# Designs tried in a protein design run: peptides against a protein of PDB entry 5A53. Part 214

Target 1, 230 residues: chain A of PDB entry 5A53
Amino acid sequence: LVENVKQALFIPGQSCNKNLHDIMVDLSALKKPDMKRFNRKNDIHPFEDMSPLEFFSEKNDCSLMVLMTSSKKRKNNMTFIRTFGYKIYDMIELMVADNFKLLSDFKKLTFTVGLKPMFTFQGAAFDTHPVYKQIKSLFLDFFRGESTDLQDVAGLQHVISMTIQGDFQDGEPLPNVLFRVYKLKSYKSDQGGKRLPRIELVEIGPRLDFKIGRIHTPSPDMVTEAHKKP

## One batch from the design tools (peptide; made by RFdiffusion4, then SolubleMPNN)

Design b2_p27_5_s3 (from b2_p27_5, 16 letters changed)
Fold by OpenDDE base, seed 4:
Parts: C-alpha cells; structure tokens; sequence
Structure b2_p27_5_s3 (fold): chain B 230 residues (1-230), chain A 27 residues (1-27)
C-alpha cells in the first residue's frame, strides 16, 4: 500500500514578521513538492479556537499545518498542527531561537526535490518522554515522504538531525530541540583497492533551535482511531 | 524513512561512511 504522502500547509499568522517568513520559506522548501503556502496573513489563535485550522485542513486537503506567529511571550513561534479526518489531532508550539540560520547562510548545494531524508534523533527522552515522543512523531510524519520498500541508500541525499540540548530532570524546563539538516557527499576512496565510499555530511540549513511551548495532545479516542488506519 | 545506526551498519559497503556520518551527527 503506497501511503499517500502527507501534505503540509504553511500559514503566516497576523503577527508573522520577515524573519518568520524567511524561516517558513526555507523550512517549507524541504517539504517540496508536498507543500502549500498562504501569501496572506491570517488571524488564527489555535489554542483559543481550533476551528479555522480544521477548515483550512479540509479546504486544502492538508493533514499537516504550520502557523507562523510572533509575540513578546512567544517570539518566532511555529505552531505545528496535525489533523486526522480534518480534525485537530495534536499541536505543539516550537519557538525558533534568535541564532537561526537560513539556507542563504550555507553553501548552496544541488538538491533533488522529493527525495526522502534520513533521520537521526539524539537524546533518550525522544523515546521516553511524552513531549519529545510527540516531537519525534511529528517530524517523522512531516518529512518522511513516500514509503518506498527498497529505498536505495543511493537515493538518500540528506539527513535531518534532531538533538535534545542537554539533560533535564523532572520539573525542570524542557531543553530546546536542535534541528539540523545535512547533505550527504559520497567520495570514491581509492584507498587499498576496496572502493569504500567515503561519505561526508555537509550542513545545508536551515539551522533552527526550537524552544518548546504549549502542547495540545489528542484524546484517547482519536489516538485509537488514528492507529487503526495505516 | 528513519535510518538507524543498525540500518547503516547492515550495509557492509557503506559501513565506514555511515559510521563517519553518525559520528559527525553525534558530534
């Protein structure tokens, strides 16, 4: 069963600024061709009223959405939303730290649009802590692309790396998640007759450090329904 | 697709490259 690739909709909120716009453009480029962007700002407050997002999900046939907003309390905020049956499944606010880098800050490398990324997750909490489990699940859903059985390793050109910034204890603020994107460069090594391909990773951007904000978790009923449908 | 360290290690021809990639990603 070829699972349909989930489509993403990027929505500039009313408070979207130039930095967020640039981040939106660069992040959405990684989701091409399975991405739509709104050009107009929309006054959406998902934690107050989710109905506009459900409407956009249905209208645009997108099960993934990213809302770009910024305020004094929630600067450079990317709200990631997943829907199931065009109803809100979960939401998470990820605020981009000021030290972000855009694609223009890196050497431009040729990139084939539509190839699946490899993923690496660094930090035990991605497998044990509910918030980081949600983040892991979200980004896998967001970028995994087409399910192909024999993904020829030769067809994998880039790696998305997500790292929890340090250890934390119960009751402490959750550490940031470091988002990095690398391109794989393969070199033919002539060493010793065994042509072992030498692979190098080159960061291509964007570089984003995410501060975790508000979270909406699905109801137990929605979890059950979402797991029944492959 | 999530490529784990185990997946990379399973491809013997790409093992060294995969290990280097992993090392750089973890650095």
Amino acid sequence: as target 1 above (230 residues)
Amino acid sequence: MVVTSDDLLADGDALEGAQEILAKLLS
Scores: peptide ipSAE 0.026, ipTM 0.562, DockQ to the pose 0.107
Fold by OpenDDE base, seed 2:
Structure b2_p27_5_s3 (fold): chain B 230 residues (1-230), chain A 27 residues (1-27)
Amino acid sequence: as target 1 above (230 residues)
Amino acid sequence: MVVTSDDLLADGDALEGAQEILAKLLS
């Protein structure tokens, strides 16, 4: 089943600032062409009332949404929302730390729009801890693009790396997730008769350290429905 | 400035993971 590529809607909240806007632009560049952005700020508080997001999901036919807000308590907050049947499936707040880097902070490399990124996840908790499992699922869902036959290795240009920043125990604050994007560079090694392609990874940005905030988890019934293949 | 693997030592885990994926693709 070639599932249609999920469309993403980026929504600036009322408290969206220039930094968040820039982050939004850079992150959304990885989602092109399957991305929409609102130009106007919207006063949305998803953990108080989810109905505006459900409305936007349906109106824009976007099953992925990112709300950009900032406050003293939740600085540089990107709320990632997924919908199923235009109803909220899950939400997670990911606050960008101040040490972020934009695409402009890296060497400009040619980027082909629409190529699927490869993913790497560092940290056992991505497979075992409910919150990190949700994050992994979210980012895979967000950036996986169209299921094209993996045959075109030539189409693999980017690696998205997500790393849990350190170990943690039960009851401790959840470590940040380090979001990194690399481009694959292939060099013809002229060293001796067998041209083994030398591949290097070059960071292209953005560089984001995500602090985990509030989470909304789906109901068991919604989980069951979402896993039903049509 | 090309940020090489050496420049990304501060994010060693992220780079290592990416390199592992690369190695799998080349194998």
Scores: peptide ipSAE 0.177, ipTM 0.721, DockQ to the pose 0.111
Fold by OpenDDE base, seed 3:
Structure b2_p27_5_s3 (fold): chain B 230 residues (1-230), chain A 27 residues (1-27)
Amino acid sequence: as target 1 above (230 residues)
Amino acid sequence: MVVTSDDLLADGDALEGAQEILAKLLS
C-alpha cells in the first residue's frame, strides 16, 4: 500500500514572534512540496479547545499541523498535531531552545525538493518510552514523504537526526531532543587502487533543541482505527 | 561545514547515530 504523503499545515498563533516565524519557514522548507502555511495569526489554544484545529485539518486536507506560540511559560513553542479522519489523534508541545540555528546560519547547499530523508534516532527511549516513541512516530510521519523505491540510494540527499540529550530515570524531567539535519556528500576516493566512495555528513540546518511540554495521547478507539489496515 | 567527530561529540550522542548511518551507507 503506497501510503499517501501526509500534508502539513503551519499555523502562526496569536503570540507568534519573528523567531518562531523564521523557525517555521525553515522547518517547513524541509516538508516542501507537501506543506501549507497560514500568513495570518490565529488565536488557537489546542489544549483548551481542539475544534479549530480539526476545522483547519478538514478545510486544508492536512493530517499534520504545527502551531507556533510563545509565552513566558512556553517560549518558542511548536505544538505538533496529527489528525485521523480530521479528528485530533495526538499532540505534543516542543519548545525550541534559544540556541537554535536557522538555514541562513549554514553554508548554502543545493537541495532537491521531494527526496526522502534518512532518519537516525539516538537513545533507547525512542523505542521504549511512550513520549519519545510518540516523538519518533511523529517525525517519521512528518518527513518520510512518498514511498520511493529504496533502490535509489543515490537519491538520498539528507539525514534527519534526533538525539535524546542524556540519560534519565523514571520521575525525572524528560531530556531535550536534539534535532539536526545533515546533507550527504559523496566523494570518489582512490584509496589503494580501490575506488571506495567516501561519504561525509554536512549540517545544513535548522538546528533545534526541543524541550518537551504538554502531550495529548490518542484514545484507544482511535489507535485501533488508525492501525486497521484496510 | 563538514561535521567532524569532535563536532558531533560536542552535541553529545549524536555521534553514535551518525556513525551508524555512515556504517550502513558504507556497507
Scores: peptide ipSAE 0.017, ipTM 0.578, DockQ to the pose 0.099
Fold by OpenDDE base, seed 5:
Structure b2_p27_5_s3 (fold): chain B 230 residues (1-230), chain A 27 residues (1-27)
Amino acid sequence: as target 1 above (230 residues)
Amino acid sequence: MVVTSDDLLADGDALEGAQEILAKLLS
């Protein structure tokens, strides 16, 4: 496991629209302080030519990248890219459904920047199906932050939940992945003289339903090299 | 918006995961 927190670069593509920009801003806020955003649109087509992404990875020292594009066939498309040694490791297209919610759609809650989120994954396919395994691995890499040894409950602020929407069989289209973010709230409940802390989850956004698109998988050689712990 | 049990019912499958996390945190 790469011990260092991976840096993310968010890139608006040429077809990036207002909705994608807003989604980019909100999703990248969860990656602060380990995030950079480009202000200019870039004409990048990762599945045609990966060289520009490798260049940006090296130039910005970012091993995570997200490209924001939109077309009729691939509306609200977030291409997630991981690099190893500034070479493309894997890529996956995740298209945001129109029912998305932004941070502004939820009650504003104060949170500490840089705290490690907790993760929950719902659906057996996250452990068995290659595509969902990649998604799980990607989001863990993207948001796990610094390993603070502080198992202090005080350090647990956010929960990222990812759910496979429904069952599927072999040969069927892959169900969407539901992305949800919650803040943990502790309440002092006076029940029967013993103050038991009541913990509640409050959704804070963004709310994203991801449709799975194109995928690039790493070569066996890159897999071996990336798993070599120094 | 406090995600009450009623609010979580509206989000179906996401609720189950959140509840599992809560259970783990309270254990």
Scores: peptide ipSAE 0.020, ipTM 0.581, DockQ to the pose 0.097

Design b2_p27_5_s4 (from b2_p27_5, 17 letters changed)
Fold by OpenDDE base, seed 2:
Structure b2_p27_5_s4 (fold): chain B 230 residues (1-230), chain A 27 residues (1-27)
Amino acid sequence: as target 1 above (230 residues)
Amino acid sequence: MVVTSDDLLADGDALSGAQEILGKLLS
């Protein structure tokens, strides 16, 4: 089953600032070519009214959306939205901490558009805690790209790493998720007659620490429908 | 091949996790 690659729509909110815009550009670069961006700011408040997002989902044929907003309470907020049948499936606010780094902060490396990332998740909560499960699911869904049967290892270019920042107990604030992107660099090591391919990881950016904000979870009915693969 | 490191849920930093995946791919 060739699952159609999910398209992402990046939406600047009314409060979108330069930093958020830059973050949006850099993060969306990883989603190319399956990405659209609005150039105009839109006054959208997804946790108050989801209807504009559903409209945009349908109009742009995008099942993934990212709303860029910033306020005193929710600084550098990236609201990730997934739709199913152009209806809101789930939403999560991920606020970018001030220590972010852009692609320009790293050495420029050749990047091939459309290559599938590898994923790493660090932290048991990604498999056990509902919020982190949602985050894991979201990012896999967001960046997985086209499922090709070709296990062409040669097509592996970069690794997306997500790490839960520390341990937490029930009732405590959820730790940040550290988002990192690495490029695989292959070296022909001429060390002795056997060319052992040496692979190194080089951080390429962006570097984002996500603080978890508000969450909208799907209804049980929508979960059932979404899992009904045709 | 999207290597979903379902197996790399070990405690570690982002780089360590990525290195582990790489190690598995090269093994």
Scores: peptide ipSAE 0.136, ipTM 0.712, DockQ to the pose 0.250; fails the geometry check
Fold by OpenDDE base, seed 5:
Parts: C-alpha cells; structure tokens; sequence
Structure b2_p27_5_s4 (fold): chain B 230 residues (1-230), chain A 27 residues (1-27)
C-alpha cells in the first residue's frame, strides 16, 4: 500500500512578518519533500471565508495547509488547516510565543530529508480533551502521514516532543503546547575498551511554544467520510 | 522574556518523553 503522504502548503498571509516567515521555513523543512510554500502574501481570513483555502487545497493538491498571520490580538499565528476532498475538515490557530528558537539557534546537524519523525506526547489531555486530541491528530497527520505501525528504527532520525505546559481544570485557559525537535546522535563511547554505542537526543529546533486560539471542528458527516477507508 | 521554573520543568518533561520513546525503540 503506497502511503499517500499528505502534502503541506505553507501560505504567508497578508500580515506575515519576518519572524513568521523564518518559523515557516524551519517548520516546513521537517516536512520536506512533501511541502510547498507560496512566495506571495495572500489575504486570507479562514474563520470568515474558507473558500480560498479550499481552492488552494484543490489547486495544489494539498490536504494540509498552514496560514501565517500576525496581529496584536493573534501574534505569530499559525493556522493549521486540514482538508478532506478539498473541503475544510478542521482548523486550529496556534500562536507562537516570543521565546521561539530557530534552527540557526542550534548546532547545525546534518539530517536526511524525508525520514519520518517519531512523536511523543506529554499530558493526559492529548488523549481525553477534544482540543488537545485535535492537536495530536493534526501533528501526527502532518508529519507521519498514514500511521505505519512499523517503527523503522533504522530510519529513526528525529523525535518530535509535544508537551502540555502544566495542568488545567475545566473552565481555565488551555495551557500552551511545547513543540520540541530532537535528533538522535550516535556516539562511540570508549568505556574501558568496550565501544558501546551511545545514543543521545540533541535538540535541533525549531523550539515553539504554541498558544491555542480559535478552532473549527469537522462536521459529523465529514468525520464519518474521513474514517471510511477507501 | 524571563524563563520561569515552570518553563524549565516543561522542557525537562519534553526531553524525558523523547528519551522514553527512544528507549522503547532501542530495546
């Protein structure tokens, strides 16, 4: 079964700034080669009119889209959009906090393009809370494509860690999601003449803390259709 | 932006989670 790897389209909005552009470049590097980027800013307001995104989804054959916008109220906002049949399935705003780090802020390590990252999720809410379940589903869908149960250990290069920042109760603001990327680095440790391979995790970036914004959830009908395996 | 103790703890959890996954894969 040829995994139909979902293609991602990164769209700079009209209010896209340099920081968002840099974040876009770095995040999209993890999605190579299954990524497209627009070079021009587009005036898109997905929570007002979704039609332009559906058009772009179809025209570019991308079922994943990320819209980069920034305002005083929604600074460094990455709107993640998924489509099914080129219609909007779901959307979520994830605003990048000012403490972000780019790939250039870390030691440059060579990596193979196209290797799928492994994911780890910290926080029970990723399995129980509807918003965090959507985030988990989104990022797994974004970077893994079709869930292969086969963890190709031989192809493991990156680990993406997503952590809910602290505990929360019902009615409280949703904690940020901490996005961290690590590379596996193999060291030859000479311990007493026995070379034991030591594997270490090295953070490679980007480092992003996501504040959760507006959400669009799929219709029950679309959920049913999306779960129908062809 | 002041890095709080909570931020450091969260980063620790992020790394520990990644280490756990690595351990499971290499076992």
Amino acid sequence: as target 1 above (230 residues)
Amino acid sequence: MVVTSDDLLADGDALSGAQEILGKLLS
Scores: peptide ipSAE 0.200, ipTM 0.777, DockQ to the pose 0.113; fails the geometry check
Fold by OpenDDE base, seed 4:
Structure b2_p27_5_s4 (fold): chain B 230 residues (1-230), chain A 27 residues (1-27)
Amino acid sequence: as target 1 above (230 residues)
Amino acid sequence: MVVTSDDLLADGDALSGAQEILGKLLS
């Protein structure tokens, strides 16, 4: 079963600024060709009214959406939304810290569009804490692409790394999630034995540190329905 | 297919170099 690749829609909110626009462009480049971007700003407040997002999901046939907004309280805010049957499944606000780096800040490396990333998750909470489990699930869904049975190792081009910034206890603020993207460089080692290719990772950007904001979790009924394999 | 860190660890000699680098990034 060729799982249909989930399409993403990037939406500039009314308060979208130049920095968020640049971040949007760079992050969405990783989702090509399965990505659409709106050029016009839209006045959407997803935690007050979700109906506009459901409308856009259906109209554009996108099960993934990212809303770009910025305010004094929620600076550089990327709201990640997933839909199921064009209804809101879950949402999470991820605010980009000011120390972000764009693709232009790194050495331009060519990459083949459409190759699937590898993922690494650092932090036990990605497996145990509900918020970080949601983040892990979201980013896997966002960038997983087509499931091809042939794990062609030759098709491995880049790694997306997500790290929880430090330890935390119950009741403490949730640490940021560090988002990093690396390209794999393979070198033919001429060393006479088993020609194990020397692999190097080179950061290619963007570099984003995400502060966790508001979250909408799916209803138990929607969870059950979404996990039903057709 | 997206290869996760677990998938990389499960794959044989062909990904050993990637595993080492990933391990170093995780350390």
Scores: peptide ipSAE 0.029, ipTM 0.588, DockQ to the pose 0.125
Fold by OpenDDE base, seed 3:
Structure b2_p27_5_s4 (fold): chain B 230 residues (1-230), chain A 27 residues (1-27)
Amino acid sequence: as target 1 above (230 residues)
Amino acid sequence: MVVTSDDLLADGDALSGAQEILGKLLS
């Protein structure tokens, strides 16, 4: 079953600013060619009314959406939404900290559009804590791209790294998630007799520290339906 | 925080050479 690549729709909210727009452009570049962007601002409040997002999901045939908003309480807020059958599956607010870096802040490296990224998740909570499990699942779904046969290991040029910033206990605020993107460079080290391929990771951006906001989790019924392979 | 080679994934599977990549990411 060739699972169709999930398409993403980036939506500027009414409060979208220049910084969020730039972040949107850079993050969406990693999703090319499976990405659409709206040029117009839309007044959407997903935690109050999800119907507009379901409409956009169906109209644009996108199962992934990102809403860009900013307020005093939720500065630089990226709401990530997944749909199943054009109905909301889950949502999570990820607020970008002010220390973000854009692609222009890094050395420009040529990359092939459409290559599958590798993923690394640092933090035990990605496997045990419901919120971080959702984040892990979301980003895997978002950037996984087309299922390629094992033969395309040669095409793995990018690493998306997600790190939980520090340890936490139950009842404590959830630590930020550090989002980093690296390009793999293989150097033939001519140094000494064993030609061990040296792999170097070069950060290419964007660099985003996500503060976790509000979350909408799927109903048990939707989870069951979404896991039913058609 | 324990980071293992199994934390490096492609298409839901652990990748070979994950330990080397993880070492670079954590440095």
Scores: peptide ipSAE 0.023, ipTM 0.568, DockQ to the pose 0.110

Design b2_p27_6_s1 (from b2_p27_6, 13 letters changed)
Fold by OpenDDE base, seed 1:
Structure b2_p27_6_s1 (fold): chain B 230 residues (1-230), chain A 27 residues (1-27)
Amino acid sequence: as target 1 above (230 residues)
Amino acid sequence: STVDLYTYDVISNSSDLKETLALTIEL
């Protein structure tokens, strides 16, 4: 069963500004061709009323949504939403820190549209802590593209790296997640008689440091239904 | 700082392929 590639809908909220728009454009470029964007601002408050998002999910046939909002309390906020059967499955607020870098801030590297990224996760909490498990699941699900044939290993040109910024204890504020995108450059290395390909990572952007905000977790029933592979 | 990444996940529609790749990231 070729699972249909999940489509993403990027929604500018009423408070979406130029910076958030630019971030949206750059992040959504990584999801091409499986991405839609609204050109108009929409007044959506997902933690108050989820119904508008469910409506947009169904109307646009998108199981992934990203709402772009900004306020004094939640500056540069990207709310990531997943739906199942056009009902809200989970949500997470990821606020972009002011130190962000756009694609234009990096050396123009040729970006091939539609290439599936590799993922790396740094931090034990991605496998143990429920919030970071959700983040890992979300990003893997978000960038899950078409099945690449093994021949497309030569097409594996991009790595998305997600790093938990430092250690934390129970009850402490959750560290930021550092989102980085790299292009792989393979060099023939003749070091030591073993032709180990030397791989260099070149950052291509965007560079985003995510502060974790509010979370909506799925009901146990929805988890069960979503894991029922047809 | 150099971060050595030894594992990456290749996302596929059918399975996640975990490959060991020595990656050096200069941070």
Scores: peptide ipSAE 0.013, ipTM 0.492, DockQ to the pose 0.211
Fold by OpenDDE base, seed 5:
Structure b2_p27_6_s1 (fold): chain B 230 residues (1-230), chain A 27 residues (1-27)
Amino acid sequence: as target 1 above (230 residues)
Amino acid sequence: STVDLYTYDVISNSSDLKETLALTIEL
């Protein structure tokens, strides 16, 4: 079974502001063409009642959702939701720090829509700590796209980098995750007969520093069900 | 810092790409 490309639904919450809207537009551009967005604000509180999100998942055939909300306690909050069988699988709040940069803050570079990103993760906790494992899993799942046959290296367009901001001990607040997007530039190097392409990375945005908020983890039964369906 | 590079449906995980990525992120 070729897994159908997971569709993402971006939902402005009631408290969605211009900054969150702009962030939503820029982040969703990386998910094109497999993205839908609502134009109207919706009053959704996923940690109080998940049923509206399950309804939207089913109605729009989207297994990925992002809710955009902002409050004094949870400023610039992006709640990432995954569903399985249109039921909530997991949720995580990622709050964007005020130092964010939009695509318009970088040099405009042309890119092809629908090309898969490469990923890089910096920090051992992405492989050991349950919260950072969930973040890694989420972003890989979010941007995986179509299983295409072996794309030539020429099809590599951009890299998403995720870095844990510093070390931490048990009981300390979890460090932010630094989200960066780079375009690959390949130059023909004429040095010494072996044309090893010189690869340069150019930041293209958006630039987002994520503060980790509330988390919903799947039930053991849902984990078992999700692993049984290839 | 451990750098894990994930590529989707790409023939070449070139060592050169991994090195370039590692250098760019540490800066």
Scores: peptide ipSAE 0.017, ipTM 0.493, DockQ to the pose 0.201
Fold by OpenDDE base, seed 2:
Structure b2_p27_6_s1 (fold): chain B 230 residues (1-230), chain A 27 residues (1-27)
Amino acid sequence: as target 1 above (230 residues)
Amino acid sequence: STVDLYTYDVISNSSDLKETLALTIEL
């Protein structure tokens, strides 16, 4: 069964500002063509009432949503939502730190729309800690795209790097997740040398440092249903 | 440093092939 490509819906909240809009545009560009954006602000408070998001999920046939809000307490907040059967599966608030960089801050490189990213995860907690496991799962799920054959692997053009910013102990605030995007440059070695192709990574943006906010975890029943291979 | 890059599952000949690409990233 070829899993259908998950569609993402980007929703500006009532408090969406210019910075969040610009971040939304740049991040959503990585999800093209499997992305929709609302042009209007919507008054949605997902941790108070999830029903509007479930409605939007169903109406737009999007199992991925990103709500853009900003407040004094939760500045530059991107709420990532996943649905299963148009019901909320999980949610996580990721607040973008003020040191963000847009695509315009980097050299414009040719980007082919629809190519899948490779991923790197730095930090053991991505495999052990429930919050970072959710983040890893979310971003892998978000950018999975269409099933590709081996020929498409040669077309892989970019790497998404996610790094946990430092070590932490139980009871400490969770370190930020550093989101970086690199373009893969393969240099053909000259025909005569058995030299391995030189691979260089060039940062292309956006550059986002995510502070972790509130989380909604799925019910055990929804986990079981979502993992049922048809 | 060498970083393991996770690719998505590539379907080749009805088998899911997971390839890990090791890249040297200079941070």
Scores: peptide ipSAE 0.017, ipTM 0.494, DockQ to the pose 0.289
Fold by OpenDDE base, seed 3:
Structure b2_p27_6_s1 (fold): chain B 230 residues (1-230), chain A 27 residues (1-27)
Amino acid sequence: as target 1 above (230 residues)
Amino acid sequence: STVDLYTYDVISNSSDLKETLALTIEL
């Protein structure tokens, strides 16, 4: 069963600023061609009322949404939303730190649009901690692209790297997630012994450090429904 | 969908990456 590629909708909130707009443009470029962007600001508060997002999900046939907002308490906030049957499945606030880098801050590299990224996750908590498991699931789901039975490894262009910034104990604030994007360069190793090609990762951007904010977890019923493959 | 983990010897310009990376490819 070829599952249809999940479409993403990027929504500027009322408090969206130039920096968030630029981040939105650059991050959404990684989701092309399976991406829509609104040109107008929308007054949406997803943790107060989810109904506008459900409406947009249905109207645009998008099961992935990103809301761009900024306040003193939640600066450069990207709320990632997933829907199932056009109902809210889960949400997570990821606030971009001020040290972000745009695609324009890196060497311009050409890549084919629509190729599936590789993923790397650094930190054991991505497999054990509920919040980081949700983040891992979200980003895999967000950038998965087309499911092909045999991906030619030669067609793999870029790596999305997600790193938990340090260790943490129970009751401590959750460390940031470092989001990095690299282009893969393969070189023939002329040095006779290792048959393995030398692989170089070149950062291409954007560079985003995510501070974790509020989370909405799916209901047990929605989890059961979402795992029922039709 | 199976998630296959591939280990690569990677040279990276990022300190955030391990020398040996496990790449996840969702098939």
Scores: peptide ipSAE 0.014, ipTM 0.488, DockQ to the pose 0.050

